# Peptides against a protein of PDB entry 4N7V: the designs that were tried, part 43

Target 1, 222 residues: chain A of PDB entry 4N7V
Amino acid sequence: TLRSITSPLVAHRLKPIRQKTKKAVVSILDSEEVCVELVKEYASQEYVKEVLQISSDGNTITIYYPNGGRGFPLADRPPSPTDNISRYSFDNLPEKYWRKYQYASRFVQLVRSKSPKITYFTRYAKCILMENSPGADFEVWFYDGVKIHKTEDFIQVIEKTGKSYTLKSESEVNSLKEEIKMYMDHANEGHRICLALESIISEEERKTRSAPFFPIIIGRKP

## One batch from the design tools (peptide; aimed at target 1 E50 E95 K96 K100)

Design b2_p23_2_s2 (made by RFdiffusion4, then SolubleMPNN; from b2_p23_2, 11 letters changed)
Fold by OpenDDE base, seed 2:
Structure b2_p23_2_s2 (fold): chain B 222 residues (1-222), chain A 23 residues (1-23)
Amino acid sequence: as target 1 above (222 residues)
Amino acid sequence: SKVEELEKKYEEEVEKEFKKLEE
């Protein structure tokens, strides 16, 4: 099943973006829908031959073939649905479209990992919790130049000297020099606070059923 | 706004990272 290789993509709260490659263009629209345009080149002109339009919650996929399958000239936005429109749920998507859906999903995941959900300014650093899930990326930019980037898989440290290294285990974290450990401790505290605030804010957001509270900025740059 | 400024910064980063995935 498609679910065995990917979950429905989630594009909520993401800003519009358009990324072109040789064979495809992927876009997040103002509506927070995601479009994959499949591109073919004929006589030095690029044409959109197929479009997958995916709902913001990833559960609905609309597929259409512009200009009766002949293709529509590539433009600055996806072509509007015209002829031969097919609509599928996530679980009913034909297998021939799974790779294209996965492409969209990976793009959205990348965008989410770079999209601030909570920005928290401490006395020493700018902390940023990102939108991706599970295990949201967390970045700490210390004002003195040290940077810590936490992901679900690793922790990257960039020291004042520009020296960069990656930590993949608890033992490696425990073996850090005392000076670096202080930065790590601060980063971890900032991370804990952001996660706690995320939980509290999300609960209030649920209760009010109002416009999204995120992204949010907490504190002030000193 | 401060939020808008942060949003503009990540767009460029996302585009850069996505290009790397296509290499």
Scores: peptide ipSAE 0.023, ipTM 0.610, DockQ to the pose 0.021
OpenDDE base, seeds 1, 3, 4, 5: peptide ipSAE 0.021, 0.021, 0.019, 0.020; ipTM 0.615, 0.618, 0.589, 0.565

Design b2_p23_2_s3 (made by RFdiffusion4, then SolubleMPNN; from b2_p23_2, 10 letters changed)
Fold by OpenDDE base, seed 2:
Structure b2_p23_2_s3 (fold): chain B 222 residues (1-222), chain A 23 residues (1-23)
Amino acid sequence: as target 1 above (222 residues)
Amino acid sequence: SKVEELEKEYEEKVDEEFEELEK
């Protein structure tokens, strides 16, 4: 099943973006829908031969072939759907489109990992909790130049000297120099606070059914 | 923007994946 390969993508709260590669263009639209345009080159001109338009919640996929399959010249936005449109649910998507959906999902996940959900200013650092899930990325930018980047898989530390290293276990974290441990402790506290605030704010969003509260900024830069 | 700065390695992998689908 497609679910065994990837989960439905989630593009809510993401800003519009358009990324071109040699064979494809992926876009997040103003509507928060995601489009994958398959590109072929003929006589030094690029044409869009196929488009996958995915809903913001990832559950609906609309597929069309511009200009009756002849292709439409590549432009600054996806071509409009034509007469021959196929619509699928996530669980009913034909297997031939699974890899293309996976590409869209990976792109969205990457964008989410770089999209601030909560920005928290402390006395010593700017802390940022990102939109990706599960295990959202967390970045701490200390005002003195130290940087800590936490992901689900690792912790990257950049010291004042520019020395950079990656930690993959608690043992490695415990082996840090005392000075670095202080930065790590602060980062962990900021992370805890951001996660707590995320939970509280999300609950209020659910109750009010209003416009999204995220992204949010807490505190002030010194 | 930070979001627009995608790693070149990721872009190359994407192109490779689509090339394989066309074979």
Scores: peptide ipSAE 0.060, ipTM 0.737, DockQ to the pose 0.043
OpenDDE base, seeds 1, 3, 4, 5: peptide ipSAE 0.018, 0.019, 0.018, 0.023; ipTM 0.531, 0.541, 0.515, 0.461

Design b2_p23_2_s4 (made by RFdiffusion4, then SolubleMPNN; from b2_p23_2, 9 letters changed)
Fold by OpenDDE base, seed 4:
Structure b2_p23_2_s4 (fold): chain B 222 residues (1-222), chain A 23 residues (1-23)
Amino acid sequence: as target 1 above (222 residues)
Amino acid sequence: EEVEKLEKEEEEKREKEFEELEK
């Protein structure tokens, strides 16, 4: 099943963006829908031959073929769905579209990993918990120039000197110089606080069923 | 089947292009 290889994408709270590659354009719209435009070149002109328009919650996929399948000239936005429209639920999406959906999902996940959900200012750093899940990215920008970027898979450290390295195991983290461990400790504390706040705020959001509370900013730069 | 193979190859290329953007 599609669900066995990816979860429904979630584009809520993401800002509009459009990214072009050679064969595709992926967009997050103002509506928070996600569009994958499949691009073909003919006579030095790019045409959109197929569009997957995915709902913000990832559960509905609208597939259409612009201009009766002949293609529509590539523009600054997806073409309107007018021809050969099919609508699928996530679980009923034909297998032939799974990779394209996965492409959209990966793009959204990337955007989410760069989209602040919680910004938290400490005495020493700007901490940012991102929107991606599971295991949201966490960035710490220390005011003295040190940067720590935590992901589910690794921790990247950029020192004051500009020296950069990646840690992929606890043993590597434990082998850090004491000076760097101090930054790591602060980063970890900021991370803990952001996760705690996320939980509390999400629960209140659930109870109120109102407009989203995120993104939020906690504190201010000293 | 041939069309499906071509579509698969094209999607793999797009995925590679995307991976390059992630780096």
Scores: peptide ipSAE 0.035, ipTM 0.597, DockQ to the pose 0.050
OpenDDE base, seeds 1, 2, 3, 5: peptide ipSAE 0.031, 0.032, 0.034, 0.030; ipTM 0.531, 0.695, 0.680, 0.682; seed 1 fails the geometry check

Design b2_p23_3 (made by RFdiffusion4)
Pose (drawn by RFdiffusion4):
Structure b2_p23_3 (pose): chain A 222 residues (1-222), chain P 23 residues (1-23)
Amino acid sequence: as target 1 above (222 residues)
Amino acid sequence: EEEEKEEELEEEEELWEELEEEL
């Protein structure tokens, strides 16, 4: 059953983005709702045959077929719903559409992996904690020129040379120049600070009923 | 009816695999 494989998507605090493609148009609206439009081409013009719209919390799904000859003319914004529409909760979503919800879930998870939640400026580097929680990606751009990319599984180092390599495990990073560990440790301290900063601010957020406390930009690029 | 439904689902699966690869 859907929910065996996937969890409801989270599109909160994400910026509006629209993505055209040969098959469909997947987007995130200003209301932070995820819209998936299936697209067909006819008479050198594109037609829409199905629209999936998912709530910000991913719990509510609305699907409408503007069933008509020639479908729906493709535009830059999602079309208004027709009358032959549908609405399901996440758990009540039919066996159909499951391939599509999983696609939308990945789209969102990808966008969160490139969405800054906290931006921290150190003496040596620009630190960014991303949105894809838990275990969000951590990216460090040293003013020195070195780039470090931290994942729940991976550590990625891009030296000033452009010489790039990936370090997976604790043993792999220990196989190191005792100078690059400074870049590693400074980035890890930055990661420690951002995870700490994120916790005490999101705690205050639960105490409040206001506009989101994210994303945050801390300090300034010297 | 059940056979037509399975065929439609297979076509939709192949189509969405192509989009997953593009993504």

Design b2_p23_3_s1 (made by RFdiffusion4, then SolubleMPNN; from b2_p23_3, 8 letters changed)
Fold by OpenDDE base, seed 5:
Structure b2_p23_3_s1 (fold): chain B 222 residues (1-222), chain A 23 residues (1-23)
Amino acid sequence: as target 1 above (222 residues)
Amino acid sequence: EEEKEKKELEEEEKEIEELEKEL
């Protein structure tokens, strides 16, 4: 099943973006829907032959073939659906579309990993918790030039000198120089605080049923 | 077919990596 390969994409709170590649255009719309436009070139003109429109929660996929499958000239936005629209749930999506869905999902996950959910200014750093999940990316930009980037898979450190290295295990983290450990300790504390705030704010959102509270900024740059 | 699918996946991964650099 598709579910055994990927989870439904989540595009909530993402800003609109349109990214063109050679074979496709991926868009996050103002509606937070995700569109994959499959592009073909004929006589030096690009045409959209197929569109996958995915709901913001990833659970509904609408597929259509512009201009009766002849294609529609590539524009600054997806072509509007007309006739012969197919609508699927995530679990009922035909296998032939799974790769295209995965492409959309990976794009959305990438955008999420670069989309601030919580920005927290400490005395020493700007901390940013991103929207991706599970294991949201966490960045710490120290005002003295040190950077720490935490992902689910690794920790990247950029020192004041510009020296960069990646840590992939707890053992490597424990082997850090004491001076770098101080930055790591501060980063970890900032991370803990951001996760705690995320939990509290999300619970209040659930109770209030109001507009999203995220993204949020806590504190000010000194 | 499997080799084509693998090459297509590798192309998609490269496209995603390129997108990552542009974002």
Scores: peptide ipSAE 0.025, ipTM 0.591, DockQ to the pose 0.134
OpenDDE base, seeds 1, 2, 3, 4: peptide ipSAE 0.025, 0.024, 0.025, 0.026; ipTM 0.593, 0.572, 0.586, 0.568; seeds 1, 2, 4 fail the geometry check

Design b2_p23_3_s2 (made by RFdiffusion4, then SolubleMPNN; from b2_p23_3, 7 letters changed)
Fold by OpenDDE base, seed 2:
Structure b2_p23_3_s2 (fold): chain B 222 residues (1-222), chain A 23 residues (1-23)
Amino acid sequence: as target 1 above (222 residues)
Amino acid sequence: SEEEERREEEEEEEEIEELEEEL
């Protein structure tokens, strides 16, 4: 099943973006929908032959073939759905479209890993919890130039000297020099606070049924 | 064909990698 290789993509709270490759254009729209445009070149002109439009919650996929499948000239936005429109749920998507859906999902996940959900200013650093899930990326930019980037898979450290390294285990973290451990301790505390705030704010958001509270900024740069 | 499908999958992986470098 499609669900065995990917979950429904989640594009909520993402800013509009349009990224072109050789054979595709992927977009997040103002509506928070995601579009994959499949591009073919004929006589030095690029044409959109197929479009997958995916809802912001990833559960609905609309597929259409511009100009009766002859293609529509590539523009600054996806062509409007006019011809041969098919609508599928995530669980009913034909297998021939699974790879294209996965492409959209990977793009959205990457954008989420770079999209701030919570920004928290401490005395020593700017901390940022990102939108990706599970295990959101967490960045700490110390005002003295040290950077720590935490992901689900690793911790990257950039020291004042510009020396960079990646930590993949608790043993490697424990082997750090004491001066680096102080930065790591601060990063971990900032991370804990951001996760606690995320939980509290999300619960309050659920109760109020208001507009989204995220992204949020806590504190100010010193 | 299965060979065309594999080639399309490889091309899509290359495009995903290209997107990751550009973002």
Scores: peptide ipSAE 0.025, ipTM 0.618, DockQ to the pose 0.319
OpenDDE base, seeds 1, 3, 4, 5: peptide ipSAE 0.025, 0.024, 0.025, 0.024; ipTM 0.618, 0.603, 0.619, 0.607; seeds 1, 3, 4 fail the geometry check

Design b2_p23_3_s3 (made by RFdiffusion4, then SolubleMPNN; from b2_p23_3, 8 letters changed)
Fold by OpenDDE base, seed 1:
Structure b2_p23_3_s3 (fold): chain B 222 residues (1-222), chain A 23 residues (1-23)
Amino acid sequence: as target 1 above (222 residues)
Amino acid sequence: KEEEEEKEEEEEEKELEELEKEL
């Protein structure tokens, strides 16, 4: 099933973006929908031959073929759907489109890993919890130039000298120099606070049923 | 067919890596 390969993509709260590759253009629209435009070159002109338009919650996929499959000249935005539109639910998407959906999902997940959900200013650092899930990325930018980037899989440290290294186990974290451990302790505290705030804010958002509370900024740069 | 699918998967992975550098 498609669900065994990927979960429905989630594009809520993401800013519009358009990225072109050799064979495709992927976009997040102002509507928070995601579009994959399949591009073919003919006579030194690029044409959009197929479009997958995915809803912001990933559950609805609209597929259309511009100009009856003849293609539409590549522009600064996806061509508007007009005729011969197919609409599918996530669980009813034909297998021939699964790879294209997976591509869109991976792109959205990447954008989410770089999209601030919570920004928290401490005395020593700017902490940022990102939108990706599970295990949201967490970045700590210390005002003295140290950076810590936590993901589900690793911790990257950038020292004041620009020296960079990656930690993949608890034993490697425990072997850190005492000076770096102080930064790690502060990063971990900032992370704990951001996760606690995310939980509280999400619960209030659910109760209020109003406009999104995220992204949020807490504190001020000293 | 499997080799064509594998090459197509490798091309999509490279396209994703290019997108990661632009973000």
Scores: peptide ipSAE 0.030, ipTM 0.628, DockQ to the pose 0.210
OpenDDE base, seeds 2, 3, 4, 5: peptide ipSAE 0.029, 0.028, 0.029, 0.028; ipTM 0.625, 0.620, 0.542, 0.625; seeds 2, 4 fail the geometry check

Design b2_p23_3_s4 (made by RFdiffusion4, then SolubleMPNN; from b2_p23_3, 12 letters changed)
Fold by OpenDDE base, seed 1:
Structure b2_p23_3_s4 (fold): chain B 222 residues (1-222), chain A 23 residues (1-23)
Amino acid sequence: as target 1 above (222 residues)
Amino acid sequence: SEKKEKEEEEKEKKEIEELEKEL
């Protein structure tokens, strides 16, 4: 099943973006829908041959073929769905579209890993919890130039000198120089606070049924 | 710096291009 390969994409709270590559253009719209435009070149002109428009919750996929499948000239936005429209649920998506959906999902996950959900200013750093899940990326930008980037899989450290390295185990973290451990301890505390705030705010958002509370900014830059 | 921003944009573009290999 498609579900065995990927979960429904989640594009909520993402800013509009349009990324052109060789074979496709992928967009997040103002509506938080995700569009994959499949591009073909003919006579030095690019044409959109197929569009997948995916709902913000990833559960509805609208597929259409511009100009009856002849293609529409590539523009600054997806072509309007006028002809040959098919609508599918995630679980009913034909297998021939699964790779295209996975592409959209991976793109959205990449954008989410770079999209601030919580920004927290400490005395020493700007901490940022990202929108990706599970195991959201966490960045700490120390005001003195040290950077720590935590993912589910690794921790990247950038020292004041610009020296960078990646840690993949607790033993490697424990082998750090004492100076770097101090930055790591502060990063871990900032991460703990951001996760606690995310939980509290998400629960309050659920209760109020209001507009999204995220993204949020806590504290001020010193 | 503008140089770091361009390096990040190029990295992001490469990451998206790598995803496109599955299409």
Scores: peptide ipSAE 0.205, ipTM 0.821, DockQ to the pose 0.196
OpenDDE base, seeds 2, 3, 4, 5: peptide ipSAE 0.200, 0.197, 0.209, 0.197; ipTM 0.818, 0.821, 0.821, 0.817; seeds 4, 5 fail the geometry check

Design b2_p23_4 (made by RFdiffusion4)
Pose (drawn by RFdiffusion4):
Structure b2_p23_4 (pose): chain A 222 residues (1-222), chain P 23 residues (1-23)
Amino acid sequence: as target 1 above (222 residues)
Amino acid sequence: SLEEELEKLDEEYGHLLEDEEPS
């Protein structure tokens, strides 16, 4: 059953983005709702045969077929719903559409992995904690020129040279130059600080009923 | 970049947007 494989997507605090493609148009609206529009081409013009719209919390799914000859003319914004429409909860979503919800889920998870939640400016580097929690990606751009990319699985180092390599495990990073560990440890301290900063602020957010406390930009680029 | 990753997502998983029949 859907929910066997996937969890409801989270598109909160994400910026509006629209993505055209040969098959479909997947987007995130200003209301932070995820919209998936299937697209067909006819008479040198594109037609829409199905629209999936998922709530910001991913719990509510609306699907409408503007069933008509020629479907729906493709535009820059999602079309208004027709009358032959549908609405399901996440658990009550039919066996159909499951391939499409999973696709939308990956789209959102990809966008969150490139969405800054906390931006921290140190003496040596620009630190960014991303949106894809838990275990969000951590990116460090040293003013010195070195780039460090931390994942739940990976550590990625891009030296000033452009010489790039990936370090997976604790043993692999220990196989180091005892100078690059400074970059590693400073980035890890920055990661420690951002995870700590995120916790005490999101705690205050649960105490409140206001506009989101994210994303945050801390300090300034010297 | 984000645009490049979105193009990769279409290449890897764009088959999920195809027509389907419920079992």

Design b2_p23_4_s1 (made by RFdiffusion4, then SolubleMPNN; from b2_p23_4 with D10F E18D E21V S23P)
Fold by OpenDDE base, seed 2:
Structure b2_p23_4_s1 (fold): chain B 222 residues (1-222), chain A 23 residues (1-23)
Amino acid sequence: as target 1 above (222 residues)
Amino acid sequence: SLEEELEKLFEEYGHLLDDEVPP
């Protein structure tokens, strides 16, 4: 099943973006829907031949073939759906579209990993918890130039000198120089705080059923 | 940057978009 490969993509709170590639244009719309426009070049003109429009919650996929399948000239936005529109739920999506959905999912997940959910300014750093889940990326930009990037899989450190390295195990983290450990300690504290606030705010958001509370900014740069 | 990462994403996973589209 598609579900065994990927979860429904979640594009909520993401800013619009449009990535043009040789094969396709993938975009997040103002509506937070995700569009995959499959592009074919003919006579030096690019045409959109197929569009997958995925709802912001990933659960509905609308597929259409612009201009009766003849294609529509590539523009700055997806072409409007034609009369021949197929609409599928995530679980009923034909297998032939799974790979394209997977790409859209990866696209969205990447964007989420670069989309601030919580920005927290400390005395020493700008901390950012991202939108991706599970295990949201966490970035710490120290004002002195040190950067720490935490993901579910690794921790990347960029030192003042520009030296960069990746830590993939706890043993490597424990082997850090004392001066770097100080930065790591601060990063971890900031991370803890962001996670705690995320939990609290998310719960309140759920209760109020109001507009999204995120993204939020806590504090300000000194 | 996000742009750079999206480029890398395409390099790695762009093959997922290679399915034939009706002419």
Scores: peptide ipSAE 0.624, ipTM 0.938, DockQ to the pose 0.527
OpenDDE base, seeds 1, 3, 4, 5: peptide ipSAE 0.357, 0.360, 0.361, 0.316; ipTM 0.882, 0.882, 0.882, 0.849

Design b2_p23_4_s2 (made by RFdiffusion4, then SolubleMPNN; from b2_p23_4, 7 letters changed)
Fold by OpenDDE base, seed 5:
Structure b2_p23_4_s2 (fold): chain B 222 residues (1-222), chain A 23 residues (1-23)
Amino acid sequence: as target 1 above (222 residues)
Amino acid sequence: SLEEDLKELDEKYGHLLDDEVPP
């Protein structure tokens, strides 16, 4: 099943983007829908031959073939859906589209990992919790130049000197120099606070069913 | 940067967009 390969993509709160690749243009629209435009070149002109338009929650996929499959000239936005459109739920998506959906999912996940959900300014750093899940990326930009990037898989440290290294285990974290441990402690505290705030705010958002509360900014740069 | 990461993404996963080779 498609679900065994990937979960439905989640594009909520993501800013619009349009990225041209070798064989496609992938976009997040103002509506937070995700579009994959499959592009072919003919006579030195690029044409959109197929479009997958995926809902913001990833559960609905609309597929159409511009100009009866002949293609439509590539423009600054996806071509409008034709009268001959197919609409599928995530679980009913034909297998021939699974790989394209997977690409869209990877794209969205990457964008989410770079999209601030919570920005928290401390005395020493700008902390950012990102939108991706599970295990959202967490970045700490210390005002003195030290940077820490936490992901589900690793922690990257960039020291004042520009020296960069990656930590993949608790043992490696524990072996850090004392100076770096201080930064790590601060980063961990900021991370804890952001996660706590995320939980609280998400619960309130659920209760109110109002406009999205995220992204939020807490504090200000000193 | 996001742009650089998107390029890496395409390099890694761009093959997912390839047309299926007929059996």
Scores: peptide ipSAE 0.509, ipTM 0.893, DockQ to the pose 0.604
OpenDDE base, seeds 1, 2, 3, 4: peptide ipSAE 0.497, 0.473, 0.493, 0.507; ipTM 0.913, 0.886, 0.899, 0.914; seeds 2, 3 fail the geometry check

Design b2_p23_4_s3 (made by RFdiffusion4, then SolubleMPNN; from b2_p23_4 with K8Q D10E E18D S23P)
Fold by OpenDDE base, seed 5:
Structure b2_p23_4_s3 (fold): chain B 222 residues (1-222), chain A 23 residues (1-23)
Amino acid sequence: as target 1 above (222 residues)
Amino acid sequence: SLEEELEQLEEEYGHLLDDEEPP
């Protein structure tokens, strides 16, 4: 099943973006829908031959073929759906579209990993919790030039000297120089606070059923 | 940058957009 390959993509709160590749244009729309435009070249002009439009929650996929499959000239936005529209749920998506959906999912996940959900300014750093899940990326930009990037899989450190290294285990973290441990401790505290705030705010969103509270900014840059 | 990571995404996953050549 498609579900065994990927989960439904989640594009909520993502800013609009349009990225051209060699074979496609992938977009997040103002509606937070995701579009994959499959591009073919003919007579030195690019045409959109197929469009997958995926709902913001990833559960509905609308597929259409512009101009009855003849294609529509590539423009600054996806072509409008035509009369020949197929609509599928995630679980009913034909297998022939699974790879294209997977590409869209990877794209959205990448964008989420770079999309601030919580920005928290401390005395020493700008901390950012990202939108991706599970295990959201967490970045700490210290005002003195040190950077720490935490992911589910690793921690990247950039020192003041520009020296960069990746830590993949607790043992490697424990082997850090004392000076770097101080930065790591601060980063971990900022991370804890952001996760706590995310939980509290998400619960309030659930209760109020109002407009999204995220992204949020806490504190001020010194 | 996001752009650099999008390029990496294209390199890694761009094959997903390849038309399955009919066997």
Scores: peptide ipSAE 0.301, ipTM 0.844, DockQ to the pose 0.627
OpenDDE base, seeds 1, 2, 3, 4: peptide ipSAE 0.292, 0.150, 0.285, 0.295; ipTM 0.842, 0.705, 0.840, 0.843

Design b2_p23_4_s4 (made by RFdiffusion4, then SolubleMPNN; from b2_p23_4, 7 letters changed)
Fold by OpenDDE base, seed 5:
Structure b2_p23_4_s4 (fold): chain B 222 residues (1-222), chain A 23 residues (1-23)
Amino acid sequence: as target 1 above (222 residues)
Amino acid sequence: SLEEDLKQLDEEYGHLLDDEVAP
């Protein structure tokens, strides 16, 4: 099943983007829908031959073939759906579209990992919790030039000198220089606070059932 | 940058889009 390969993509709160690739144009629309436009070149012109339009929650996939499958000239936006539109739920998506959906999912997940959900300014750093899940990316930009980037899989450190390294185990973290440990401690505290705020705000958002509360900014740069 | 990361994404996963488009 598709579900055994990936979960439904989540594009909520993502800013619009349009990215041209070798075989497609992938977009997040103002509606937070995700579009995969499959592109083919003919006579020095690019044409959109197939469009997958995926709902913001990833659960509905609308597929259409512009101009009866002849294609529509590539433009600054996806071509409008015409007649002969197919609509599928995530669990009923034909297997022939699974790979394209997977690409869209990877695209959205990457964008989420670069999309601020919570920005928190401390005395020493700008902390950013991202939208991706599980294990959202967390970045700390210290005002003195040190950077820490935490992911579910690793921690990247960029020192004042520009020296960069990646930590993949607790033992490596524990072996850090004392100076870097101080930055790590601050980063961890900022991370804890952001996670706590995320939980509290998400609960209030659920209760209110109104417009999204995220992204938020806590504090300001000193 | 996001642009660089998207380029890497395409290099790694662009093959997912290689299927022929059939109506």
Scores: peptide ipSAE 0.514, ipTM 0.914, DockQ to the pose 0.535
OpenDDE base, seeds 1, 2, 3, 4: peptide ipSAE 0.516, 0.503, 0.510, 0.508; ipTM 0.916, 0.912, 0.913, 0.912; seed 1 fails the geometry check

Design b2_p23_5 (made by RFdiffusion4)
Pose (drawn by RFdiffusion4):
Structure b2_p23_5 (pose): chain A 222 residues (1-222), chain P 23 residues (1-23)
Amino acid sequence: as target 1 above (222 residues)
Amino acid sequence: EEEEELEEMLEEAIEEDEEFEEE
C-alpha cells in the first residue's frame, strides 16, 4: 500500500518553481502546493490530460480530468479545476496515481536538498544547512576556494585546484593530509553550530503561531 | 543524472496508466 514505500511529501518553505519537460510539467506554486500536470502534444500544440495537486503537508491530493476534446491548453500556470474532480487523503489515494505521487515526492525531496535553511558566515567560509531534514545536506564554500559537501552518507571535497574526490567513511577521511582536516573540522564545527542554531530556533517556532523562522542568513560575507 | 531519473519515473507512471486503461 502507498505508505509502504513512501511518506507524505513536505513542501513547506519552498520557493516557487516550474519545470517543463517532454512529458509533464511539475511545479511548486506560491501556496507551496505541489502541482503535477500530464502533458500531450497535438497539432503542434500541447494538451493537458491530467492534473495532480498535492497539499503542502502532502496529506491532501486533488486530481481532476478536464475531460474534453483536446484536453487542456498548456499555460504557464496550472489550470482551474473542472467539475469532474476528485479529492483523497494520503491513505485513501487509489492504487492508481501511486507512481505519480512517488515522482512528486522525489521532486520535492530534490528541491529541499538545494534549499537553504540556515546560511552561516564564518571567518573562512560560507556555511549552508539545507531543507531536506532529517540529516540535511551541508555545503561549505570556503572563501579560500575549497568546497565541502556533506551528506548523511558522503563527504565531498573540492580543492582549490578543482581536484575533486569523495570520502565515504571515517576511515576514508582519516586517510588525509593533516592540513585538509582543518577544512574538514572547521566545516564540521560549522555543521555543529547550524544544527544547534536550527534546534533552538525551531523550538521557539513551535512556541509561536507566526510566519516561518526560516530560511535564516547569519552574519555577512567579509 | 537527476533529470534522467525523473524522466524514467514519469515514463513508468505513464506505462502503468496505459495498463489500467486496458484493464

